Peptides against a protein of PDB entry 5EG6. Designs and how they scored, part 79

Target 1, 151 residues: chain A of PDB entry 5EG6
Amino acid sequence: RLRSQTVSTRYLHVEGGNFHASSQQWGAFYIHLLDDDESEGEEFTVRDGYIHYGQTVKLVCSVTGMALPRLIIRKVDKQTALLDADDPVSQLHKCAFYLKDTERMYLCLSQERIIQFQATPCPKEQNKEMINDGASWTIISTDKAEYTFYE

## One batch from the design tools (peptide; made by RFdiffusion4, then SolubleMPNN)

Design b1_p24_1_s1 (from b1_p24_1, 10 letters changed)
Fold by OpenDDE base, seed 2:
Structure b1_p24_1_s1 (fold): chain B 151 residues (1-151), chain A 24 residues (1-24)
Amino acid sequence: as target 1 above (151 residues)
Amino acid sequence: MKKYKTLKAAGSLEAVKEQLAQPA
């Protein structure tokens, strides 16, 4: 599941054929790795492998099968997206989703809506772009394990 | 060796793009 880093916590969710942000419900999403040269489309080819920051991904709702446009997952430091980070994606770190082939547009939560937010270039740091809190996300694994404890 | 798989998303990608393009 995807969680936006805002005071009012909301989750990415699909309902009624639309992506939205819910405080009560969350959607489970597949995050698929694409080749950098993979074209956009409703049909797309995915690749096995560990996802690293800077790579192209597709987010697909596990229930509805609906997908977002191609995204580049980027590491977040405070309120900036890092353009050159390439280490493996971690649940311990904030991330941002750049809409591929746009002018610094990022996946953003605005109240109950999912929108695109244009990042502002960092004047003195070319490897960073300024984003708002709504464009900062946390990936939470949906894997569940059940344990039975005995004394 | 890289392994690949082709998938197809449900719904309209254009509709999703239009949703994202709407003003805040």
Scores: peptide ipSAE 0.575, ipTM 0.898, DockQ to the pose 0.917
Fold by OpenDDE base, seed 4:
Structure b1_p24_1_s1 (fold): chain B 151 residues (1-151), chain A 24 residues (1-24)
Amino acid sequence: as target 1 above (151 residues)
Amino acid sequence: MKKYKTLKAAGSLEAVKEQLAQPA
Protein backbone atom coordinates (compact mmCIF):
# COMPACT_ATOMS: atom_id res chain seq x y z
CA ARG B 1 0.00 0.00 0.00
CA LEU B 2 1.01 3.60 -0.53
CA ARG B 3 0.73 6.27 2.11
CA SER B 4 1.19 9.97 1.59
CA GLN B 5 3.42 11.96 3.92
CA THR B 6 0.99 14.81 4.25
CA VAL B 7 -0.15 16.00 7.67
CA SER B 8 -3.39 14.11 7.19
CA THR B 9 -2.22 10.63 6.38
CA ARG B 10 -4.15 9.05 3.54
CA TYR B 11 -3.78 5.92 1.48
CA LEU B 12 -3.93 5.44 -2.25
CA HIS B 13 -7.12 3.60 -3.07
CA VAL B 14 -9.32 2.68 -6.01
CA GLU B 15 -13.06 3.10 -5.70
CA GLY B 16 -15.77 3.40 -8.28
CA GLY B 17 -13.27 3.29 -11.08
CA ASN B 18 -11.31 6.18 -9.66
CA PHE B 19 -8.04 6.62 -7.87
CA HIS B 20 -8.51 8.53 -4.65
CA ALA B 21 -7.03 9.07 -1.22
CA SER B 22 -8.70 7.49 1.78
CA SER B 23 -8.08 8.01 5.45
CA GLN B 24 -9.65 4.70 6.35
CA GLN B 25 -9.23 2.42 3.37
CA TRP B 26 -6.13 1.43 1.49
CA GLY B 27 -5.53 -0.43 -1.71
CA ALA B 28 -2.93 -3.06 -2.29
CA PHE B 29 -0.89 -2.37 -5.38
CA TYR B 30 1.51 -4.29 -7.50
CA ILE B 31 4.57 -2.31 -8.43
CA HIS B 32 5.71 -3.69 -11.74
CA LEU B 33 9.08 -2.98 -13.26
CA LEU B 34 9.07 -1.84 -16.87
CA ASP B 35 11.88 -1.43 -19.32
CA ASP B 36 12.78 2.18 -19.92
CA ASP B 37 11.68 1.86 -23.53
CA GLU B 38 8.32 0.28 -22.74
CA SER B 39 5.53 2.19 -24.44
CA GLU B 40 2.45 3.46 -22.69
CA GLY B 41 -0.78 1.54 -23.02
CA GLU B 42 -3.41 -0.56 -21.36
CA GLU B 43 -1.27 -3.52 -22.27
CA PHE B 44 2.28 -3.43 -21.01
CA THR B 45 5.17 -5.79 -20.52
CA VAL B 46 6.67 -6.15 -17.08
CA ARG B 47 10.04 -7.52 -16.08
CA ASP B 48 11.22 -9.45 -13.07
CA GLY B 49 13.91 -7.84 -11.00
CA TYR B 50 14.78 -5.52 -8.19
CA ILE B 51 13.26 -2.07 -8.48
CA HIS B 52 15.72 0.81 -8.30
CA TYR B 53 15.05 4.50 -8.05
CA GLY B 54 14.94 6.06 -11.46
CA GLN B 55 13.30 3.06 -13.07
CA THR B 56 9.94 2.99 -14.81
CA VAL B 57 7.13 1.27 -12.96
CA LYS B 58 3.43 0.52 -13.23
CA LEU B 59 1.17 0.67 -10.20
CA VAL B 60 -1.69 -1.80 -10.57
CA CYS B 61 -4.50 -2.22 -8.09
CA SER B 62 -4.55 -5.82 -6.92
CA VAL B 63 -8.33 -5.83 -6.65
CA THR B 64 -9.61 -3.88 -9.62
CA GLY B 65 -6.67 -4.24 -11.95
CA MET B 66 -6.71 -0.54 -12.69
CA ALA B 67 -3.35 1.03 -13.38
CA LEU B 68 -1.76 4.44 -13.25
CA PRO B 69 0.25 5.76 -16.18
CA ARG B 70 3.90 4.86 -16.38
CA LEU B 71 5.79 6.30 -13.44
CA ILE B 72 9.39 6.82 -12.56
CA ILE B 73 9.96 6.08 -8.92
CA ARG B 74 12.31 8.60 -7.36
CA LYS B 75 13.95 8.87 -4.00
CA VAL B 76 12.87 11.73 -1.77
CA ASP B 77 15.15 13.76 0.45
CA LYS B 78 13.16 16.12 2.64
CA GLN B 79 11.17 18.25 0.21
CA THR B 80 13.04 17.25 -2.92
CA ALA B 81 12.87 14.43 -5.41
CA LEU B 82 16.26 13.10 -6.42
CA LEU B 83 16.63 12.76 -10.17
CA ASP B 84 19.78 10.69 -10.26
CA ALA B 85 19.36 8.30 -7.35
CA ASP B 86 19.57 4.72 -8.58
CA ASP B 87 19.91 2.59 -5.47
CA PRO B 88 17.38 -0.12 -4.66
CA VAL B 89 13.99 1.09 -3.52
CA SER B 90 13.66 0.94 0.24
CA GLN B 91 10.52 0.89 2.34
CA LEU B 92 12.42 2.97 4.87
CA HIS B 93 12.67 5.90 2.51
CA LYS B 94 10.09 8.26 1.13
CA CYS B 95 9.54 8.18 -2.59
CA ALA B 96 7.89 10.18 -5.32
CA PHE B 97 6.24 9.02 -8.51
CA TYR B 98 7.08 11.09 -11.54
CA LEU B 99 4.58 10.82 -14.36
CA LYS B 100 6.78 9.72 -17.21
CA ASP B 101 7.11 12.06 -20.18
CA THR B 102 5.53 15.02 -18.41
CA GLU B 103 6.82 18.40 -17.38
CA ARG B 104 7.88 17.49 -13.85
CA MET B 105 4.47 16.16 -12.86
CA TYR B 106 4.27 13.95 -9.79
CA LEU B 107 1.56 11.81 -8.26
CA CYS B 108 0.10 13.92 -5.49
CA LEU B 109 -2.47 13.82 -2.73
CA SER B 110 -4.88 16.73 -2.48
CA GLN B 111 -7.47 16.12 0.20
CA GLU B 112 -9.38 13.09 -1.08
CA ARG B 113 -8.17 13.45 -4.64
CA ILE B 114 -5.18 12.08 -6.45
CA ILE B 115 -3.78 14.69 -8.80
CA GLN B 116 -0.59 15.58 -10.57
CA PHE B 117 1.64 18.21 -9.02
CA GLN B 118 4.27 20.10 -10.95
CA ALA B 119 7.62 20.08 -9.22
CA THR B 120 9.84 23.13 -9.22
CA PRO B 121 13.43 22.89 -10.40
CA CYS B 122 16.15 23.47 -7.87
CA PRO B 123 18.24 26.32 -9.22
CA LYS B 124 21.43 25.31 -7.48
CA GLU B 125 20.96 21.56 -7.70
CA GLN B 126 20.14 20.19 -11.13
CA ASN B 127 19.72 16.70 -9.76
CA LYS B 128 16.80 17.71 -7.53
CA GLU B 129 13.24 18.93 -7.91
CA MET B 130 11.16 20.50 -5.18
CA ILE B 131 7.93 18.70 -4.35
CA ASN B 132 5.25 19.21 -1.74
CA ASP B 133 4.36 16.85 1.08
CA GLY B 134 1.42 15.50 -0.87
CA ALA B 135 3.77 14.17 -3.52
CA SER B 136 5.85 12.27 -0.98
CA TRP B 137 4.84 8.67 -0.42
CA THR B 138 5.74 5.81 1.85
CA ILE B 139 5.62 2.25 0.62
CA ILE B 140 4.19 -0.22 3.08
CA SER B 141 4.62 -3.84 2.21
CA THR B 142 1.59 -6.05 2.50
CA ASP B 143 3.67 -9.19 2.42
CA LYS B 144 3.89 -11.13 5.62
CA ALA B 145 7.34 -11.83 6.90
CA GLU B 146 7.61 -15.17 8.57
CA TYR B 147 10.45 -16.35 10.73
CA THR B 148 11.09 -19.84 11.94
CA PHE B 149 13.36 -20.22 14.92
CA TYR B 150 15.20 -23.45 15.53
CA GLU B 151 16.65 -24.16 18.93
CA MET A 1 17.72 -14.46 -18.42
CA LYS A 2 15.19 -11.75 -17.81
CA LYS A 3 11.62 -12.91 -17.43
CA TYR A 4 8.87 -10.89 -19.03
CA LYS A 5 5.10 -10.93 -18.78
CA THR A 6 2.49 -8.93 -20.63
CA LEU A 7 -0.35 -7.56 -18.54
CA LYS A 8 -3.55 -5.73 -19.34
CA ALA A 9 -4.89 -3.06 -17.06
CA ALA A 10 -8.57 -2.80 -16.32
CA GLY A 11 -10.50 0.26 -17.34
CA SER A 12 -9.34 3.10 -19.53
CA LEU A 13 -5.88 4.55 -19.29
CA GLU A 14 -7.14 7.71 -20.91
CA ALA A 15 -9.78 8.07 -18.25
CA VAL A 16 -7.17 7.73 -15.55
CA LYS A 17 -5.01 10.38 -17.17
CA GLU A 18 -7.98 12.69 -17.34
CA GLN A 19 -8.66 12.16 -13.67
CA LEU A 20 -5.12 13.11 -12.79
CA ALA A 21 -5.27 16.16 -15.01
CA GLN A 22 -8.26 17.62 -13.21
CA PRO A 23 -7.52 20.83 -11.36
CA ALA A 24 -7.28 20.70 -7.60
Scores: peptide ipSAE 0.595, ipTM 0.907, DockQ to the pose 0.883
Fold by OpenDDE base, seed 1:
Structure b1_p24_1_s1 (fold): chain B 151 residues (1-151), chain A 24 residues (1-24)
Amino acid sequence: as target 1 above (151 residues)
Amino acid sequence: MKKYKTLKAAGSLEAVKEQLAQPA
């Protein structure tokens, strides 16, 4: 089970003030749990606990302290994001990061860039959205228990 | 009770959003 902690994400890296893909190294990010009603901003309130699919999270670079917009972590089934999954996040499963309050935009790896990818609604399954492979992420927890970053 | 903590991210969130909004 995944809790609020430092994690490594596939190829996601921060360099020069930008999020980008690195084939040589994985970026270390702290995944924070937010309340669903937490507003967007550079300042945000987090809470401890185990992360469940469907919850709002913040990914903060462990090195630079830069953060992505609020994300909803969603469970991935094949090439679909599940909209209603709410079980604890498992590192054994791929996940997707929905950019909160967008039109089905997901955090996506495209070549050397980190972009948003618009998911396509599943025709016969309203609880699923079709995503590409670049929008499927693998999370690996690190041994870092306490979060520290430099501004 | 749940424990909360307020954090402040480095950099510009708007800049990050702009980056993500760039064409694929």
Scores: peptide ipSAE 0.589, ipTM 0.911, DockQ to the pose 0.897
Fold by OpenDDE base, seed 3:
Structure b1_p24_1_s1 (fold): chain B 151 residues (1-151), chain A 24 residues (1-24)
Amino acid sequence: as target 1 above (151 residues)
Amino acid sequence: MKKYKTLKAAGSLEAVKEQLAQPA
């Protein structure tokens, strides 16, 4: 499941055909690894391997099967998303989800809504973009596998 | 050799994109 790093903890959830953030309910998601050149679509091809920061992923609700657009998972350091981190994704470590092929748009929590937030470039650090707390997420392991690993 | 699997998401991806594009 995905938890925002806001003061009031909320979980990514799918209800009524919509993505939203709930303080009481959470959804379990599959995180699928895609090739960097995988095209966007309702049908997509996932690849084997372990997920690393900087890679393209597809979040799919384990219950409804609904999916978010292609995302690039990025490591978070305080209030910044790291653009060049490429180590394996860590459970319980903060991450951000860049909406691929957008102008620095990140998956973001705004009250109970899931929106996109435009990150601000960090002038002094080219490898970082400034995000808000709502765009910082924590991956929490569940009984259901969140990562789809193909060995 | 890489192993691949094709999946199909439920619902409309366009609808999801529109949802995300809505102002806060």
Scores: peptide ipSAE 0.554, ipTM 0.886, DockQ to the pose 0.921

Design b1_p24_1_s2 (from b1_p24_1, 13 letters changed)
Fold by OpenDDE base, seed 2:
Structure b1_p24_1_s2 (fold): chain B 151 residues (1-151), chain A 24 residues (1-24)
Amino acid sequence: as target 1 above (151 residues)
Amino acid sequence: MVKKKKLRAKGSLEAVKEQLAQPA
């Protein structure tokens, strides 16, 4: 599950066919690793392996099967997203989800809504972008869920 | 060697994109 680090804790959830942020319900999501050159679509090819920061991923709701657009998972340091971090993703660190092929747009929590937030470049640190707390997420492990793959 | 599998998401990706594009 994904939790945004805000004053009031909320979880990423899918309800009524929409992604939203709930303080009471949380969704379990698969984080699928994609090739960097994988095209966008409702059908996508996933690869096995440990996910590293900087890699392209797909978030899929384990209950509804709904998915977000391709994301690049990035390491967060305080209120900045690190652009060049490439170590394995850790549950001990906050992360941000850059919407791939956008102008610094990140997955963001705003009240009960999930929106895009445009990060601001760091003037003196080219390897960082400034994000708000709503765009900072914590990954929490959940129980396994079944998911069917196509060959 | 990397193992690859094809997945298909449910719902409309376009609808999700439109949702995300809405202002706060």
Scores: peptide ipSAE 0.582, ipTM 0.884, DockQ to the pose 0.902
Fold by OpenDDE base, seed 1:
Structure b1_p24_1_s2 (fold): chain B 151 residues (1-151), chain A 24 residues (1-24)
Amino acid sequence: as target 1 above (151 residues)
Amino acid sequence: MVKKKKLRAKGSLEAVKEQLAQPA
């Protein structure tokens, strides 16, 4: 599950065919690793392996099977997304999800809505982009393995 | 060799994109 690093604890959730932020419910998501050259679509090819920052991923709701657009998972350092981090993704660190092929748009929590937030280039460090708290996420492991959709 | 498999997401990708594009 994904939890935003905002003042209020909210979780990424799918309800009624919509992605939203819930204080009461959370969605369990599969994080699938994609090849960097994988095209966007409802159908996609995933690969096995440990996910590293900088890699392209697909978040798929374990209940509904709905997916977000291709994302690049990036490591977060304070209020910045690191563009060149490539170490294995860890629950010990905050992360951000860059919407692939966008102008610095990141998956962001705004109240109960899930939106995209445009990061600001960091003038001091070209390898960083400034994000808000809503665009910073914590990955929380879950043992919920059951899903009700066909892949 | 890395194992690969093809998956199919439910719902409309365009609908999701549209949702994300909406300002708060």
Scores: peptide ipSAE 0.569, ipTM 0.883, DockQ to the pose 0.908
Fold by OpenDDE base, seed 5:
Formats: sequence, structure tokens, C-alpha cells
Structure b1_p24_1_s2 (fold): chain B 151 residues (1-151), chain A 24 residues (1-24)
Amino acid sequence: as target 1 above (151 residues)
Amino acid sequence: MVKKKKLRAKGSLEAVKEQLAQPA
């Protein structure tokens, strides 16, 4: 599950066919590792392995089977996303989800909505992009069942 | 050994993208 905190703590959740942020409910998500050259689509190929910052991932709701666009998971330092971090993803660190192939767009929580937020380049630190608190996420491990989805 | 599997997400990815593009 994913948690973000701005004014209040909220969790990424899927309801009514939409992604949203809930203070009371949370969704369990598969975080799938993709190849860097994996194309976008409802159908995608995943691989097993330890996820590192900088890699491409797919977030899939374990209940609804709905997925977000391809993301690059990045390490967060204060209010900046690190572009060059490549160590293993850890629950001890905040992370950001860059929407792959966009102009610095990150998955962001705004009140009850999930939106994209455009990061600002750091003039003196080319390896960093400035994000807001809503674009900073915490990954929390949770028990979940294995599901296969068909449409 | 690396295990790979093809998965299919439910719903329209374009619809999700449109949702994300909407202003707050």
C-alpha cells in the first residue's frame, strides 16, 4: 500500500473505477518490475527481482486489477526526487513515482484526488527535481492474495 | 533465474491517464 501525507495522511485507493486518496481506506498494490523497454498498455510483461530506484514499475490494485501508467520509482531526499539513485527500494525511505515519458510529472496526492504534479528542476543540482509533499510516498508492506485478472 | 509473466490490467489505461490529467 502507498501512503502520502500533506495536510492529512491519505492512502492510495481504487473505488468506483477511479484512483483516489482515502483517509480511512487503503488499497493493496502489486508493484511489478518492468523492463526499461517495456511498452505501455493494459497488457504488460513483468519480471521477478529486487526493485531498485530508477527502475520502471507498474502499480496494480490487488482488488480491482486496475493499473497506473508506467512509473519510474525514485528516491526522495527532503522535498526533492533523486534522479540518479539506484540502490534497492526500502520502506525506510520516501519515494516518488515519475510518470514515465512525461515532462517531469509525478504521481501526486491532492486532497482526495490523485493527480500529476510537475516537478521543478534544481538549478544547482542536476541530479534532483523539486517535488511537493503530495508527491512523496511511503511504501508499506501488506499481506495480499495472488490474483489473475482477465477482461 | 528471472521469471517473467504477462499480465492484463482491468479497465482503460487511457481513462486512468485522463483522470490523472484533470486539475485538482
Scores: peptide ipSAE 0.577, ipTM 0.882, DockQ to the pose 0.867
Fold by OpenDDE base, seed 3:
Structure b1_p24_1_s2 (fold): chain B 151 residues (1-151), chain A 24 residues (1-24)
Amino acid sequence: as target 1 above (151 residues)
Amino acid sequence: MVKKKKLRAKGSLEAVKEQLAQPA
């Protein structure tokens, strides 16, 4: 499951065909590793292996099977997303989800909505982008069953 | 050899993108 590292803790959830953030309910998501050259689509090829920061991933709701667009998972340092981190993703660290092939758009919590937030470049640190708290997430392991969907 | 499998997400990806594109 995913939760935003903000003052008001909310969990990513899917209901009624929509992604939203709930304080009461949380959704279990499978984070699929994709090749860097994997094209966008409802159908995608996933790879085995530990996910590293900087890699392309697909978040798929384990219950509904709905997915977010391709994301690049990035390590978060305070209020910044690190662009060059490539170590294995840790549940102990905050992360951000860059919407791949966008202008610095990150998956973000706004109230109960899931939106994209445009990060601001760091003038003094080219390897960082400034994000808000809503764009900082924590991955928490869950024991809920994960489902795989096929054509 | 790295194991791979093809998956298909449910719903409309475009609809999800549109949702995300909505202003705050």
Scores: peptide ipSAE 0.565, ipTM 0.878, DockQ to the pose 0.905

Design b1_p24_1_s3 (from b1_p24_1, 11 letters changed)
Fold by OpenDDE base, seed 5:
Structure b1_p24_1_s3 (fold): chain B 151 residues (1-151), chain A 24 residues (1-24)
Amino acid sequence: as target 1 above (151 residues)
Amino acid sequence: MKKYRTLKAAGSLEAVKEQLSQPA
């Protein structure tokens, strides 16, 4: 189980006041749990607790303090984001970061840049959205945490 | 009891959003 703590997100890094991709350095971020009704802003309220898929989170760079917009962390199945998964976030499983209140926009690695990628609806599976590999992330905890494997 | 804490991010959130909105 992942708690509000410092995590490393593969290829996500902050340098020079910008979010960018790095194949050489893993960015260290605080992953903060937000209430679902928490408003967007530079100032925000976080809650201690275990993070589940479908919950709203804030990624804050541990070095610069810069933050991404509110994200919904979603479970990934192959190249699809699951919209209704609510089990605890697993570090052994890929995840996607939906930019909250957008039209299916996901945090995406593209070359050396961090961009938004618009997912495509799955016609036959309403609980899934198709994403690309760049929108699939790996999270590794850098703090003490309880680890449980979820498939 | 749930524990809450208010944080303030460094820099401009709007600037971050603008960066993310730029085409690849």
Scores: peptide ipSAE 0.550, ipTM 0.901, DockQ to the pose 0.874
Fold by OpenDDE base, seed 4:
Structure b1_p24_1_s3 (fold): chain B 151 residues (1-151), chain A 24 residues (1-24)
Amino acid sequence: as target 1 above (151 residues)
Amino acid sequence: MKKYRTLKAAGSLEAVKEQLSQPA
C-alpha cells in the first residue's frame, strides 16, 4: 500500500474506477518493474528483479487491475526528489513517483484526489527537484513474513 | 536470465490520465 506523507494521512485507493486518496481505506498495489524503453499502453511487459530508484515502474491495483501511467520511482530527501539516486528501493525511505515523459509532474495527493504536481527545479542542485508534501509517499509492504523458531 | 511477462491493465489508460490531469 502507498501512504502519502501529509499532515492528514491518506492511502492510495481505487474505487468506482477511479484512483483516489482515502483516510480509511487502502488498496494493495503491485509495483512492476519495466524496462526503460517499455512503451506506454494498457498492455505492458514487466520483468523480475529488484526495483531501484530511477527505474520505470507500473502500479497496478491488486483488486481491480487498474494501473497508473508509467512512473519513475525516485528517492525523496526532505522536500526534494532525487534525480540521480539509483540504490534499491527501501520501505524505510520516502519516495516520489514521476510521471514518465512529463515536465516534472509527480503523483500527488490533494485532499481526496490524486493529481499531478509539477516539481520546481532546484537551481543550486541540478540533481534535485522540489516537491510538496503531497507528492511524498511511503511504501508499506502487505507481505507477511512467517518464522519458525527452534531452541 | 531475466524473466518477462506481459500484463494487461483493467479499464482505460486514457481515462486514468484524464483523471490525473484534472485540476485540484
Scores: peptide ipSAE 0.582, ipTM 0.904, DockQ to the pose 0.907
Fold by OpenDDE base, seed 3:
Structure b1_p24_1_s3 (fold): chain B 151 residues (1-151), chain A 24 residues (1-24)
Amino acid sequence: as target 1 above (151 residues)
Amino acid sequence: MKKYRTLKAAGSLEAVKEQLSQPA
């Protein structure tokens, strides 16, 4: 499951064919690894391997099968998304989901809604982008499979 | 040698994109 690092803890969920954030309910998601050159579409090819920051992923609801657009998972340092981090994704670290091929748009929680938030470049740190708390997520392991990776 | 698997998401991706495009 995905949890936004906001003051009010909410979980990403799919209800009625829509993505939303709930304080009461949470959805389990598969995080699929895509090739960097994988095109966008409802049909997509996933690959084996452990997910690293900077890689392209697909979040798919384990129940409904609904999917978000292609995302690049990025490591978060405080209020910034790191653009050059490439180590394996850790559930112990916050992450951000950059909407691939957008102008610094990140998956973001706003109230109960899931929106995109435009990050601001860091003037003195080109390897970072400033995000809000709503765009900072934590991956929480569940009894259900959250990662689709192959060793 | 990499292992691949093709999946198909439920619903409309365009609808999801539209949802995400809504202002805060």
Scores: peptide ipSAE 0.564, ipTM 0.899, DockQ to the pose 0.925
Fold by OpenDDE base, seed 2:
Structure b1_p24_1_s3 (fold): chain B 151 residues (1-151), chain A 24 residues (1-24)
Amino acid sequence: as target 1 above (151 residues)
Amino acid sequence: MKKYRTLKAAGSLEAVKEQLSQPA
């Protein structure tokens, strides 16, 4: 599952044919690795492999089968997306999802909506782009059982 | 050797893109 790093925690979810952010519901997603030269489409070819930052991925809802456009998963340092990080994706780190072939557009949470947020280039740091908290995500593995606590 | 698999997403990609293009 994907969780946005905001004050009020919300999860990426698909309902009623729409992607949205829910504080109570979360969706499980397949994250598929694509070749860098894979074209966009409802039909796409995935390959086996451990996902690294900088690689092209497809997020597919495990329940509905709906997918987001091609994304490049990028490592996040504070409120910046790293453009040149290429180490394996880790649940210990925050990440951002750049919409491939856009002008610095990132997958972003705004209240209950999922939108695009345009990152700002970092002055004097060409390998970084500034993002907001809504564009910072945490990947939580669903292959193991977890417990949910309520106040 | 890389192993590949072709998948097809449900729904309309265009509809998803349109949703993402809407302002906050």
Scores: peptide ipSAE 0.585, ipTM 0.904, DockQ to the pose 0.930

Design b1_p24_1_s4 (from b1_p24_1, 11 letters changed)
Fold by OpenDDE base, seed 3:
Structure b1_p24_1_s4 (fold): chain B 151 residues (1-151), chain A 24 residues (1-24)
Amino acid sequence: as target 1 above (151 residues)
Amino acid sequence: MVKYKTLRAKGSLEAVKEQLAQPA
């Protein structure tokens, strides 16, 4: 499951064909690793391996099967997304989901809604861009969600 | 050897994109 690092805890959830943020319900998601050159589509090919920051992933709701667009998972440091981090994704760290092939758009929680938030370049640190708290997520493994990494 | 499998998401990806594109 995914939760946003905001003042109030909300979880990514799918209901009625829509992604939303719920304080009461949480969705379990598969996090699939894609090749960097995998094209966007409702059909996609996933690969084995440990997910690292900077890699392309697909989030798929375990219940509805609905998926978000291709995302690049990025490491978060305070309120900045790190653009060059490439270590293995850790549940102990906050992360951000860059909407691939967009102008710095990140998956973001805005009250009950899931939207895209445009990050601001960090002028003094080119390897970072500034996000808001709503764009910072924590991945929590559950018995219903699969972090699709294979050794 | 790297293993792959192809999956198909349910629903409309375009609809999801449109949802995300809505302003805050």
Scores: peptide ipSAE 0.594, ipTM 0.904, DockQ to the pose 0.922
Fold by OpenDDE base, seed 2:
Structure b1_p24_1_s4 (fold): chain B 151 residues (1-151), chain A 24 residues (1-24)
Amino acid sequence: as target 1 above (151 residues)
Amino acid sequence: MVKYKTLRAKGSLEAVKEQLAQPA
């Protein structure tokens, strides 16, 4: 499952054919590794291997089968996305999902909506881009397709 | 040896892109 780093915790979820952010429900997603040169499409080829920061991935809902556009998973340091990190993805670290082939657009949570947020270049650090908390995610491993909790 | 598998997502990718493109 994917959790956004906000004051009020919300999870990435698919409902009614739409991606949204839920405080009470989370969806389980497959994170598929793609080749860097894999073309965009509803049909895509995935490869075996450990996912590293900087690699291209596809997020697919385990229940609905719906997918997000190709993403590059990037390591997060505070409120910055690291552009050159290439170590294995860890649940101990926050991450960001860059929408591949866009101008610094990242997968972002805004209230109950999932949107794209344009990162700002770091003036003195070319290997970093500034993001907001809504664009910072935590990956939590799960063997369940979906989980609902009530406050 | 690297193994590959082709998958097909459900729904419209274009619709998802349009959803993401909407302003906050």
Scores: peptide ipSAE 0.605, ipTM 0.910, DockQ to the pose 0.940
Fold by OpenDDE base, seed 1:
Structure b1_p24_1_s4 (fold): chain B 151 residues (1-151), chain A 24 residues (1-24)
Amino acid sequence: as target 1 above (151 residues)
Amino acid sequence: MVKYKTLRAKGSLEAVKEQLAQPA
């Protein structure tokens, strides 16, 4: 499950055919690794492997099977997304999800809504982009492995 | 060898994109 690093604890959730942020409910998501050249689509090819920062991923709701657009998972350091981090993703660190092929748009929590937030370049650090707390996420492992949708 | 698998997400990707594009 995904939790936003905001003052209020909210979880990424899918309900009614849309993504939202809930303080009461959370969705379990599969995080799939894609090749960097994988095209966008409702059908996509995933690969085995440990996910590293900088890689392209697909988040798929384990219940509904709904998916977000292709994302690049990036390491977060003090409200900045690191553009060049490539170490294995760790649940000990915050992360951000860059919407691939956008102008610095990141998956963001705003109250109960899931939106995109445009990061601003760091003037003195070209390898960083400034994000808000709503765009910073914590990955929490879950034992839920079952899903109710067809692949 | 890396194992690959093709998956199909449910719902409309465009609808999701539209949702994300909406202002707060």
Scores: peptide ipSAE 0.597, ipTM 0.906, DockQ to the pose 0.912
Fold by OpenDDE base, seed 5:
Structure b1_p24_1_s4 (fold): chain B 151 residues (1-151), chain A 24 residues (1-24)
Amino acid sequence: as target 1 above (151 residues)
Amino acid sequence: MVKYKTLRAKGSLEAVKEQLAQPA
């Protein structure tokens, strides 16, 4: 499950064929690891392995089977996304999901909606991009290394 | 050994992208 905290704590959820943010319910997701050269589409190839920051992933709802576009998972430090972090993804540590092949767009929570938010470059720190609180997520995973989430 | 698996998501990816692109 994915949690974001801004004005209030909300969870990523899928309902009625739409991704949205719920204060009470959260969706169970698979976080699939993709090769960096994997193309976008409804059909995609995933690999086994431990996920590291900087890698390409697919978030798939375990209930509906709906998926988000390809994302690059990035480590968050305060209100900045780190572009060069490559250590293993830490459970419960803040992260951001960059929409791959976009102009600094990140998966963002805005009230009940899931949107894209454009990060601002850090002029003095080229390895960082400024994001808002809505673009900062917490991953709550199972004890399995498969990065599956259960209700 | 690295294991691979091909998956198919339900619904339209373009529809999801359009949803994300909508203003708040």
Scores: peptide ipSAE 0.602, ipTM 0.907, DockQ to the pose 0.905

